# Ledger of designs, part 110: peptides against a protein of PDB entry 6B4E

Target 1, 295 residues: chain A of PDB entry 6B4E
Amino acid sequence: TNFDKISKMFWHYKDKIAQIKQDIVLPIKKADVNVRNLLSRHKRKINPKFGQLTNSNQQLFKIQNELTQLINDTKGDSLAYHWILNFIAKAVVHQAETEVRVKPESALPLGKLTLYLLVQFPELQELFMARLVKKCPFVIGFTCEIDTEKGRQNMGWKRNNENKWEDNTSYDERMGGILSLFAIITRLQLPQEFITTTSHPFPIALSWHILARICNTPLNLITNTHFVILGSWWDAAAVQFLQAYGNQASKLLILIGEELTSRMAEKKYVGAARLRILLEAWQNNNMESFPEMSP

## One batch from the design tools (peptide; made by RFdiffusion4, then SolubleMPNN)

Design b2_p19_8_s3 (from b2_p19_8, 9 letters changed)
Fold by OpenDDE base, seed 1:
Structure b2_p19_8_s3 (fold): chain B 295 residues (1-295), chain A 19 residues (1-19)
Amino acid sequence: as target 1 above (295 residues)
Amino acid sequence: MEKELKEQMEKEIEELESL
């Protein structure tokens, strides 16, 4: 693991967020009234669509088509198009922070929708990844110290209006929700219409990077959150990860489930205890995946 | 209920725009 490369990638996306604000978000506030009115109508139609997802593929396809039309309506103005995609990137991550954190299996329909949009609208990819890394650096296997305010901010910790940090449970759950979504995206197959013409924008190899980078992270930087997000990843993608990489996947699952948890045993992390349970379930041939969506 | 849903949606949109 090259930690300098990971750090450079992290800061690249932090800079991208600043660029998005400067080049997309702020200019729209000064744009023509017709453009602002268009975007106002569209964001109100788009935002509720993510909450309308169910375990139904039929409902998914309906929402895909509706969002496709709404996004296409903005293509006549490049700034409007990029603004609506950035809004979608924010909305998807927010849905992971709110819904997926409490119902992890909801990551499957959300991930399918997101993957479709990422392929259909390639400009969404950088906007989405930048938002993911800002909110949950674990998606690229980045970790820094959280003993400083800047360190906590870099790791996606939030402060309330009273400048108080969020509680550890809230942070862990949010990170778990975001990571679950990303894990699902990495293990999904491309929609049938794209499988022969397009490469997967966030393939299963990115799950490999997450696990390997966490395993190689200095132990003094490992927290309960690392184990929580590994557990979230496990529920979301472990079955498909084993299918993709076979024996090599097994080795990496043992590294996170057995070796990493054992090295941190003195900390008595609740997330580590859960990950041990997941490992034991797998060893007993009881590894579970999220249920498939209905027709 | 419809008014409350609309107000909640607008609040969520404002939160997303502030991020």
Scores: peptide ipSAE 0.130, ipTM 0.721, DockQ to the pose 0.012
Fold by OpenDDE base, seed 5:
Structure b2_p19_8_s3 (fold): chain B 295 residues (1-295), chain A 19 residues (1-19)
Amino acid sequence: as target 1 above (295 residues)
Amino acid sequence: MEKELKEQMEKEIEELESL
C-alpha cells in the first residue's frame, strides 16, 4: 500500500470541496433570480425522493425517472447543472449518515439509485467522491491520527453548536452508514442499459483497496471505527466480493476477520468482536447478504 | 484492465501476507 498516494488523493478531494464552494455554491448566490428560483423548486422536489425509496424496484425506477427529468431541466445552465448535482451528492451522503446508519439494508435501494445517477450524469462522480472522502475518509482507506483537532476534522468528526465533538457511537454509526452505501455501490452491477456502453465508475476493486489499505494501516492508528466500518462493509458486500475474487477474497477476509482482530485483541473493541462473529458465521457456511429488492 | 488489476491485487495480497 502506497500511503503517500492515498494522502495525495485525500487532499485532492479536500481541495475539490473548496473548489466546489468557490466555483459552484458561491456563484449561484449571485445568479439570476430565475435560476435561483428554478434551483429552489428543484431542490424541494429532489430532496424528499431519497426518503421515498423502498425495497421495490418499481419505486426505484419511478424515482430514477423523476430525478433524471429534474436534473435535465438544469442542463441549459452549466452552473445550475453542477449545483444540482452537488446538492444530490450531499443529499445522498446525508441519507447514508441518517437512514442507512440505523437500517443498513436501505443502502441497497439508495446505492442502486446513486449508481444510476453516477452513470447517467458523469459530472456527479467527482462531486460525490469528494463529498464521501470529506465525510468518511475510510472510503479510500485513508487514516490519520485523531489525537489532534485537525486529525479529527480530517477523519470526518463533527462538532456540535457548543463546539463539542460528537460521541464515539454517533461517529461510528455515521461512518458505518456511509461505508455501507459505498460498499453497495462497488458491488452492484451496472443497470442493463449501461453495461455495454460504459465502465463501472466505482467498481468492486475499490472495496479491495479499502480492505487492503486498512490491513496495511499502522496498528497504532487502528480504532474501533475501523472494525465497525469493516463489519458494515462485510454485511453489504462480502458475498459479492467472494464471488468476484474467489480465493484472493477469502485470504483478505481472513486477514481482516482473524489476523487484524487478533492483533488488536488487547483493545477489546466491540467492532472487532462483531467482525469475529461475522468471520465465524462465514466459516460455518452461514454468510448472509441483504435481500434482493422486490420487482 | 483486468490483468493489471489482478496483478495489483496479487501484489497487495503478498504485501498483506508479509505483515
Scores: peptide ipSAE 0.102, ipTM 0.754, DockQ to the pose 0.722
Fold by OpenDDE base, seed 2:
Structure b2_p19_8_s3 (fold): chain B 295 residues (1-295), chain A 19 residues (1-19)
Amino acid sequence: as target 1 above (295 residues)
Amino acid sequence: MEKELKEQMEKEIEELESL
């Protein structure tokens, strides 16, 4: 693992967030009133769609079509189009932070929707990845120390209105929610309409990167959050990961589930204990995945 | 109830725009 490369990637996406603000978010405030009104109506229609997802593929397809139409309505203005995609990127990540954190299986319909949109609207890919890395650097296997304010900020910690850091549980759950979504996206097959014509924008190899990079992270930087997000990843993608990489996947799952947890045993991390339970379940041929969506 | 839902949605949108 080249940590310098990962750090450069992290800062690339941080810079991308700043660029998005400068080139998309701020300019739209000076755009034509008709464009601003269009975007105002569209964001109001788009935002609730993510909460309307269920375990139904029929409902998913309905929402996909509705969002596709709403996004296509903005293509006449490049700035408006990019603005609405950036809004969607924010909304999807927010849904992961709020709903997926408390109901991890909700990552499946959200991930399917997101993957569809990422393929249908390729310009969403960089906007979405930048938002993911800003909120949850674990998605690219980046970690830094959190003993400083800057370190905490870089790792996506939030402060409330009283400038108090969020509690550890809230942070862990948010990171787990975001990582669950990303993990799901990486393990999903492309929709049938794209499978022969398009490459997967965030393939299962990115899950490999997450696990490998965490395994190679200096132990002094490993926290409970690392184990929490690994557990979230496991629930979301471990079955499909094993299918993709076979014996090599097994070795990596053993490394995170057994070796990494053992090395950190003195810390008595709750996330590590959960990951051990997941490992044991797998060893007993009881590895579970999220239930498939209904027709 | 519809008014409350609308207000909540607008608040959420504003929060998203600030991110």
Scores: peptide ipSAE 0.131, ipTM 0.723, DockQ to the pose 0.012
Fold by OpenDDE base, seed 3:
Structure b2_p19_8_s3 (fold): chain B 295 residues (1-295), chain A 19 residues (1-19)
Amino acid sequence: as target 1 above (295 residues)
Amino acid sequence: MEKELKEQMEKEIEELESL
């Protein structure tokens, strides 16, 4: 693992966030009133749709079509189009932080929707990845120290209005929710209509990178959060990961479930205990996955 | 309930725009 490369990637996306603010978010405030009104109406229609997802494919397809129409309505103005995609990127990540954290299986319909949008609107990919990395650097296997304010900020920790850091449980759950979504996206197959024309924008190899990079992370930087997000990833993607990489996947699952947990046993991390349970379930041929969606 | 939902949605949108 080249950590310098990962760091450069992390800062690339941090710079991208700044660029998005400068080139998309701020300029739209000065745009024509008709454009601003259009976007105001569209964001109100778009935002609730992510919460309207269920375990129904029928409902998913309905929402996909509705969002596609709403996004297409903005294509006549490049700035408006990029603004609405950036809004969607933020909304999807927010849904992961709020709903997926409490109902991990909701990552499946959300991930399917997101993957569809990422392929249908390629410009969403960079916007979405930048937002993911800002909020949850674990998606690229980035880790830094959190004993400094800047380190915590870089790792996506939030402060409240009283300048108090969020509690560890809240942070862990948010990171788990975001990582669950990303893990789902990486393990989903492209919709049939795109398989022959488009490569997967965030393939299963990115899950490999997450696990491998965490395994190679200096132990002094490993926290409970690392185990929490690994557990979230496991629930979301372990079955499909094993299908994709076979014996190599198995080795990596053992590394995170056995070796990494053992090395950190003195810390008595709750996330590590859960990951150990997941490992044991797998060893007993009882690995579970999220239920498939209904028609 | 509808009013409250609308207010929550607007707040959420504003929060998203501030990110």
Scores: peptide ipSAE 0.130, ipTM 0.718, DockQ to the pose 0.012

Design b2_p19_8_s4 (from b2_p19_8, 7 letters changed)
Fold by OpenDDE base, seed 4:
Structure b2_p19_8_s4 (fold): chain B 295 residues (1-295), chain A 19 residues (1-19)
Amino acid sequence: as target 1 above (295 residues)
Amino acid sequence: EKEKELEEMEKELEELESL
């Protein structure tokens, strides 16, 4: 694992967030009143659609079509187009933080929608990845110390209005929700209409990198959160990961489930205990995936 | 392309197993 490369990626996306604010968000505040009104209307129409997702492919396709039309309405103005995409990126991540954290299986319809949008609107890819890395650096396997305020900020910790850090459980659950979404995206196949024309923007190899990079992370930086997000990843993608990489996938699952948990056993992390349970379930031929969506 | 990617991933796994 090249940690320098990972750090460079992390800071690239941090810079991208700053750029988005400067080049997209702030300029729109000064844009023509008609543009601002258009975007306000579109924002109001777009925002509830993520919550309207169900375990139904029919409902998914409906929402995909509606969002596609709404986004296409902005293409006549490049700034408006990028602003809407950035809004969508933020909204998707927010949905992962709020709904996926409490209902992990909801990552499947959300992930399918997101993957569709990422392929349909390629400019969304960098906007979305920047937002993911800002909120959950684990998606690229980045870890730093959290003994400093800057370190906690870099790892996506939030402060409340009283400037108090969020509790560990809240942080763990949010990270788990975001990573579940990302894991789902990596293991989904492209929609049939794109398979021959487009490469997968976030392929299953990115899941491999998450696991490998965490395994190579210095043990003194490993926290309960690492095990929580590995458990979230496992629920979301382990079955498909095994299908993709076979015996090599098995080795990596054993490394995270057995070896990494054993090395950290003295810490008695709850997340590690859960990951061991998942490993044992797999060893007993009882590995489960999220239920498939209905027609 | 996929074969090259797999080879790189296998090398990364070998490095992990050596830890």
Scores: peptide ipSAE 0.050, ipTM 0.720, DockQ to the pose 0.751
Fold by OpenDDE base, seed 1:
Structure b2_p19_8_s4 (fold): chain B 295 residues (1-295), chain A 19 residues (1-19)
Amino acid sequence: as target 1 above (295 residues)
Amino acid sequence: EKEKELEEMEKELEELESL
């Protein structure tokens, strides 16, 4: 694992967030009133759509079509188009932080919707990845120390209005929710209409990188959160990961489930205990996946 | 491409197993 490369990638996306603010978010505030009104109306129509997702593919397709139309309405103005995509990127990640956090299986319909939009609107890919890395650096296997304020900020820790850090449980759950979404996206097949014409923007190989990079992370940087997000990943993608890489996948699952947990046993991390349970379930041929969506 | 990717992944895995 080349940690310098990972760090460079992390800072690339941090810079991208700053660029988005400068080039997209701030300029639109000074845009023509008609453009601002259009975007305000679209924002209000788009935002509820993510909460309207269910385990129904029919409902998913309906929402996909509605969002596609709303986004296409903005293509006549490049700034408006990029603004609405950035809004969608933020909204999807927010949905992961709130809904997927409490109901991990909701990552499946959200992931399907997101993957569709990422393929349909390629400009969303960089905007979405930048938002993911900012909020949850674990999606690229980045880890730094959290003993400093800057370190905590880099790892996506939030402060409230009183400048108090969020509690550990809240942070763990948010990171788990975001990573669940990303894991789902990596293991989903492209929609049938795109399979022959487009490459997967965030393929299953990115899941491999997450696991491998965490395994190679210095042990002094490993926290309970690492195990929590690995557990979230496991629930979301382990079955499909095994299908994709076979014996090599098995070896990596053993490394995270057995070896990494054993090395950190003295810490008695709750997340590690859960991951051990998931490993044991797999060893007993009881590995579970999220239920498939209904027609 | 997929074969090369798998080879790289195998090398990375070997490195992990040696830790």
Scores: peptide ipSAE 0.047, ipTM 0.719, DockQ to the pose 0.777
Fold by OpenDDE base, seed 3:
Structure b2_p19_8_s4 (fold): chain B 295 residues (1-295), chain A 19 residues (1-19)
Amino acid sequence: as target 1 above (295 residues)
Amino acid sequence: EKEKELEEMEKELEELESL
């Protein structure tokens, strides 16, 4: 693992967030009133749709079509188009932070929707990835120390209005929710209409990188959160990961489930205990995945 | 040993993706 490369990637996306603010978000505030009104209306229509997802493919397709129409309405103005995509990127990640964290299986319909949008609107890809990395650097296997304020900020820790850090449980759950969504996206097949024309924007190889990079992370930087997000990833993608990489996948699962947990046993991390349970379930041929969506 | 193994696996995957 080249950690310098990962760090450069991390800062690339941090810079992208700053660029988005300067080139997309701020300029829209000075845009024509008609454009601002259009975007305001579209924002109000788009935002609730992510919460309207269910385990139904029929409902998914309905929402996909509705969002596609709403986004297409903005294509006549490049700035408006990028603004609405940035809004969607933020909304999707927010949904992962709030709903997926408490109902991990909801990542499946959300992930399917997101993947569809990422392919249908390629400009969403960088916007979405930048948002993911900012909020959950684990998606690219980035880890830094959290003993400093800047380190915590870089790792996606939030402060409240009183400048107090969020509690560890809240952070762990948010990271788990975001990682669940990303893991799902990486293991989903492209919709049939795109398979022959487009490559997967966030393929299963990115899950490989997450696991490998975490395994190679210096132990002094490993926290309970690492195990929590690995557990979230496991629930979301372990079955499909094994299908994709076979024996190599098994090696990584053993490394995270057995070796990494054992090396950190003295810390008695709750996340590590859960990951050990997942490993044991797999060893007993009881690995579970999220149920498939209904028609 | 572990780090070396993972590095090799990563390199192998990268090589496959570059084909």
Scores: peptide ipSAE 0.041, ipTM 0.718, DockQ to the pose 0.167
Fold by OpenDDE base, seed 5:
Structure b2_p19_8_s4 (fold): chain B 295 residues (1-295), chain A 19 residues (1-19)
Amino acid sequence: as target 1 above (295 residues)
Amino acid sequence: EKEKELEEMEKELEELESL
C-alpha cells in the first residue's frame, strides 16, 4: 500500500470541495433570476425522490426517469447543470448518513439509483467522490490520527453548534452508512443498457483497495470505526466480492476477519467482535447478503 | 488493464500476508 498516494488522493478531493464551492456554489448566487428559480424548483422536486425509494425495481426505474428528466432540463446552462449534480451528490451522501445508517439494506436501491446517475451523468463522478472522501475518508482507505482537531476534521468528525464533537456511536453509524452505500455501488453490475458501452465508474476493485489499505494501516491508527465500516462493507458486498475474486477474496476476508481482529483483541472493540461473528458465520456456510429487490 | 490490476492486487495481498 502506497500511503503517500492515498494522502495525495485525499487532499485532491479536499481541494475539489473547495473548488466546487468557489466555481459552482458561489457563482450560482449571482446567476440570472430565472436560473436561480429553476434550480430552486428542481431542488424541491429532487430532494424527496431519495426518500421515495423502496425495495421495488419498478419504483426505482420511475425515480431514475424523473431525475434524468430534471437533470437534463439544466444542461443548457453548464453552471446550473453542475450545481444540480453537486446537489445530488450531497443529497445521496446525506441519505446514506441518515437512512442507510439505520437500515443498511436501503443501500441497495440507493446504490442502484446512484450508479445509474453516475453512468448517465459522468460529471457526477468527481463531485460524488469528493463528497464521499470529505464525509468518509475510509472509502479510499485513508486514515489519520484523531488526537488533534485537524485529524478529527480530516476523518469527517462533526461538531455541533457548541463546538462539541459528535459522540463515537454517531460517528461510527454515519461512517457505516456511507461505506455501505459505497460498497453496494462497487459490487453492482451496470444496468443492461450500459454494459457494452461503458466501464463501471467505481468497480469492485475499489472494495479490494479499501480492505487492503485498512489491513496495511498502522495499528496505532486503527479504531473501532475501522471494524464497524468493515462489518458494514461485509454485509453489503462480501458475497459478491467472493464471486469476483474467489480464493484471493477469501484470503483478504480472513485477513480482516481473523488476523486484524486478533491483532487488536486487547482493545476489545465492539466492531471487531461483530466482524469476527461475520467471519464465523461465513466459515459455517451462513454468509448472508441483502435480499434482491422486487420487480 | 484487467491483468495488470489483478497482478497489482495479488502483489498487495502477498505484502499483507507477509505482515
Scores: peptide ipSAE 0.052, ipTM 0.724, DockQ to the pose 0.673

## One batch from the design tools (peptide; made by RFdiffusion4, then SolubleMPNN)

Design b2_p20_1_s1 (from b2_p20_1, 8 letters changed)
Fold by OpenDDE base, seed 3:
Structure b2_p20_1_s1 (fold): chain B 295 residues (1-295), chain A 20 residues (1-20)
Amino acid sequence: as target 1 above (295 residues)
Amino acid sequence: MLQLSKEEEEELQELLKKYE
């Protein structure tokens, strides 16, 4: 694992966030009033859509179409278009932090919607990844120490208005939610309408990278959060990961589920205990995946 | 079934060695 490369990637996306603010978010405030009004209306219409997702494909397709129309309405103005995509990127990640956090299986419809949008609107890809990395650097397997303020910030920790860090449980759950979404995206097949014309923007190989990079992370940097997000990933994508890579996948799953947990056993991380349970379930031929969506 | 890239295979071998 080339950690220098990963670090460079991390900072690339941090820079991208700054660039987005400078080139998209701030300039729109000076845009024509009609454009601002349009975006305000669209924002209000778009926001509730993610919460309207269910386990129904019919509902998914409805929302896909509605969002597609709303986004297309902005294409006449490049700045407006990028602004709305950035808004969507933020909204999707926020949904992962809040809803997927408490209901992991909701990652499936959200992931399907997101993947559709990522393919339909390619400019969303960089915006989305930048937001993901900012909020949850685990998505690219980045880890740094959290003994410093800057380290915690880099790893996506939040502070409240009293400058108090969020509690560990809150952080773990947020990271788990975001990672669940990303994991789902990586293991989903492209929608039928795109499969012959477009490559997958975030393929299953990215899941491999997450697992491998975490396994190769210095043990002194491994925290409960690492195991929590691995568990979240497991629920979201382990079955499909095994289907994709076969025996090689098995080896890596054993590494994270057995070996990594064993190396960190003295810490008695709750996340590690859960991951061990997931491993054991797999060993007993009882690995479960999220239920498929209904028509 | 997907095949690992050369880089991924090397990484896997490195990990296996690390945890042997």
Scores: peptide ipSAE 0.622, ipTM 0.961, DockQ to the pose 0.959
Fold by OpenDDE base, seed 2:
Structure b2_p20_1_s1 (fold): chain B 295 residues (1-295), chain A 20 residues (1-20)
Amino acid sequence: as target 1 above (295 residues)
Amino acid sequence: MLQLSKEEEEELQELLKKYE
């Protein structure tokens, strides 16, 4: 694992966030009033749609179509178009932080919607990835120390208005929610209409990288959160991961589930304990995945 | 079934060695 490369990737996306603010978010505030009004209306229409997702594919398709129309309405103005995509990127990640964290299975419809949008609107891909990395560096396997303020910030820790760090449970759940979404996206097949024309923007290989990079992370940097997000990933994608890579996948799952947890046993991480339970379930041929969506 | 890239395979081997 080339950790320098990962670090460069991390900072690339951090820079991208700054660039987005400078080139997209701030300029819109000075845009024509008609454009601002349009975007305000669209924002209000778009925001609730993510919460309207259910386990129904029919509902998913409805929302996909509605969002597609709303986004297309902005294409006449490049700045407006990019602004709305950035808004969507932020909204999707926020949904992962709030809803998926408490209901992991909701990652499936959200992931399907997101993947559709990522393919339909390719410009969303960099915007979305930048937001993901900012909020949850684990999505690219980045880890740094969290014993400093800057380190915690880099790893996506939040502070409230009183300058108090969020509690460990909240952080773990947020990271788990975001990673669940990303994991789902990586293991989903492209919609039928895109299979022959488009490559998957975030393929299952990215799940491989997450696991491998975490497994290769210096042990002194491994925290409970690492195991929590691995567990979240496991619930979201382990079955499909095994289907994709077969024996090679098995080896990596054993490494994270057995070997990594064993190396960190003295820490008695709750997340690690859960991961071992997941491993044992797999060993007993009882690996579970999220239920498929209904028609 | 997908095959690992050369780099991914090398990474896996490195990990296997690390945890021997």
Scores: peptide ipSAE 0.635, ipTM 0.963, DockQ to the pose 0.955
Fold by OpenDDE base, seed 5:
Structure b2_p20_1_s1 (fold): chain B 295 residues (1-295), chain A 20 residues (1-20)
Amino acid sequence: as target 1 above (295 residues)
Amino acid sequence: MLQLSKEEEEELQELLKKYE
């Protein structure tokens, strides 16, 4: 594992966030009043769409079509187009932090919607990844110390209005929610209309990198959060991961489920205990996946 | 079934050795 490369990638996306603010978010405030009004209306229409997702493919397709139309309405103005995509990127991640956090299976419809949008609107890809890395660096396997304020900030910790850090449970759950979404996206097949003409923007290989990089992270930097997000990933993608890589996948799953948890046993992390349970379920031929969506 | 890249395979071998 080349951790220097990972660090460079991390800071690339941190810079991208700053660029987005400077080049997209702030300039739109000075844009033509008609453009600003258009975006305000679209924002209000887009926001509730993500919460309207269910386990129904029919509902998913409806939402996809509605969002597609709304986004296409902005293509006449490049700045407006990028602004609305950035808004969507933020909204999707926010849904992961709130809804997926408490209902992991909701990652499936959200992931399908997101993947569709990522393919339909390629400019969303960098905006989305930048937001993901900012909120949950685990998506690229980045880890740093959290003993400093800067370290905590880099790892996506939030402070309230009183400058107090969020509690550990809240942080763990948010990270798990975001990672669940990303894991789902990596293991989903492209929609049929794209599968023969387009490459997957965030393929299953990215899941491989997450697991491998965490497994190779210095043990002194491993926290309960690492095991929580691994468990979230497992629920979201382990079955499909095994289907994709076969025996090689098995080796890596054993490394994280058995070996990494064993190395950290003295810490008695709750997340690690759960991961052990998932491993044992797999060993007993009882590995489960999220239920498929209804028509 | 997907094949690992050379780099990914090397990484896996490194991990296997690390936890041996």
Scores: peptide ipSAE 0.624, ipTM 0.962, DockQ to the pose 0.964
Fold by OpenDDE base, seed 1:
Structure b2_p20_1_s1 (fold): chain B 295 residues (1-295), chain A 20 residues (1-20)
Amino acid sequence: as target 1 above (295 residues)
Amino acid sequence: MLQLSKEEEEELQELLKKYE
């Protein structure tokens, strides 16, 4: 594992966030009033759509079409188009932090919607990835120390209005929600209409990287959160991961579920205990996945 | 079924050795 490369990737996306603010978010505030009004209306229409997702593919397709139309309405102005995509990127991640956090299986319809949008609007890919890395560096296997203010900030810790850090449980759950979404995206097949014409923007190989990079992370940097997000990933993608890579996948799952947890046993991490339970379920041929969506 | 790239295979072997 080349951790220098990962670090460079992390900071690339941090820079991208700053660039987005400078080149997209701030300039739109000075844009023509008609453009600002258009975007305001579209924002109000778009935001509720993510919460309207259910376990129904029919509902998914409806929302896909509605969002597609709303996004296409902005293409006449490049700045407006990029602004609305950035808004969507933020909204999707926010949905993961709130809804997926408490209902992990909701990652499936959200992931399907997101993957569709990523393919339909390629400019969304960098915006979305930048937001993901900022909020949850685990998506690229990045880890740093969290015993400093800057370290916590880099790892996506939030402060409240009184400048107090969020509690550990809140952080763990948010990271788990975001990682669940990303894991789902990596293991989903492209929609039928894109399979022959487009490559997957975030393929299953990215799940491999997450697991491998965490396994190779210095043990002194491993926290309960690492095990929590591994558990979230497991629920979201382990079955499909095994289907994709077979015996090689099995080896890596054993490494994270058995070996990594064993190395950290003295810490008695709750997340690690859960991951061991998932491993044992797999060993007993009881591995579960999220149910498929209805028509 | 997908096959690992050369780099991924090497990484896996490194990990297996690390936790041996």
Scores: peptide ipSAE 0.629, ipTM 0.962, DockQ to the pose 0.967

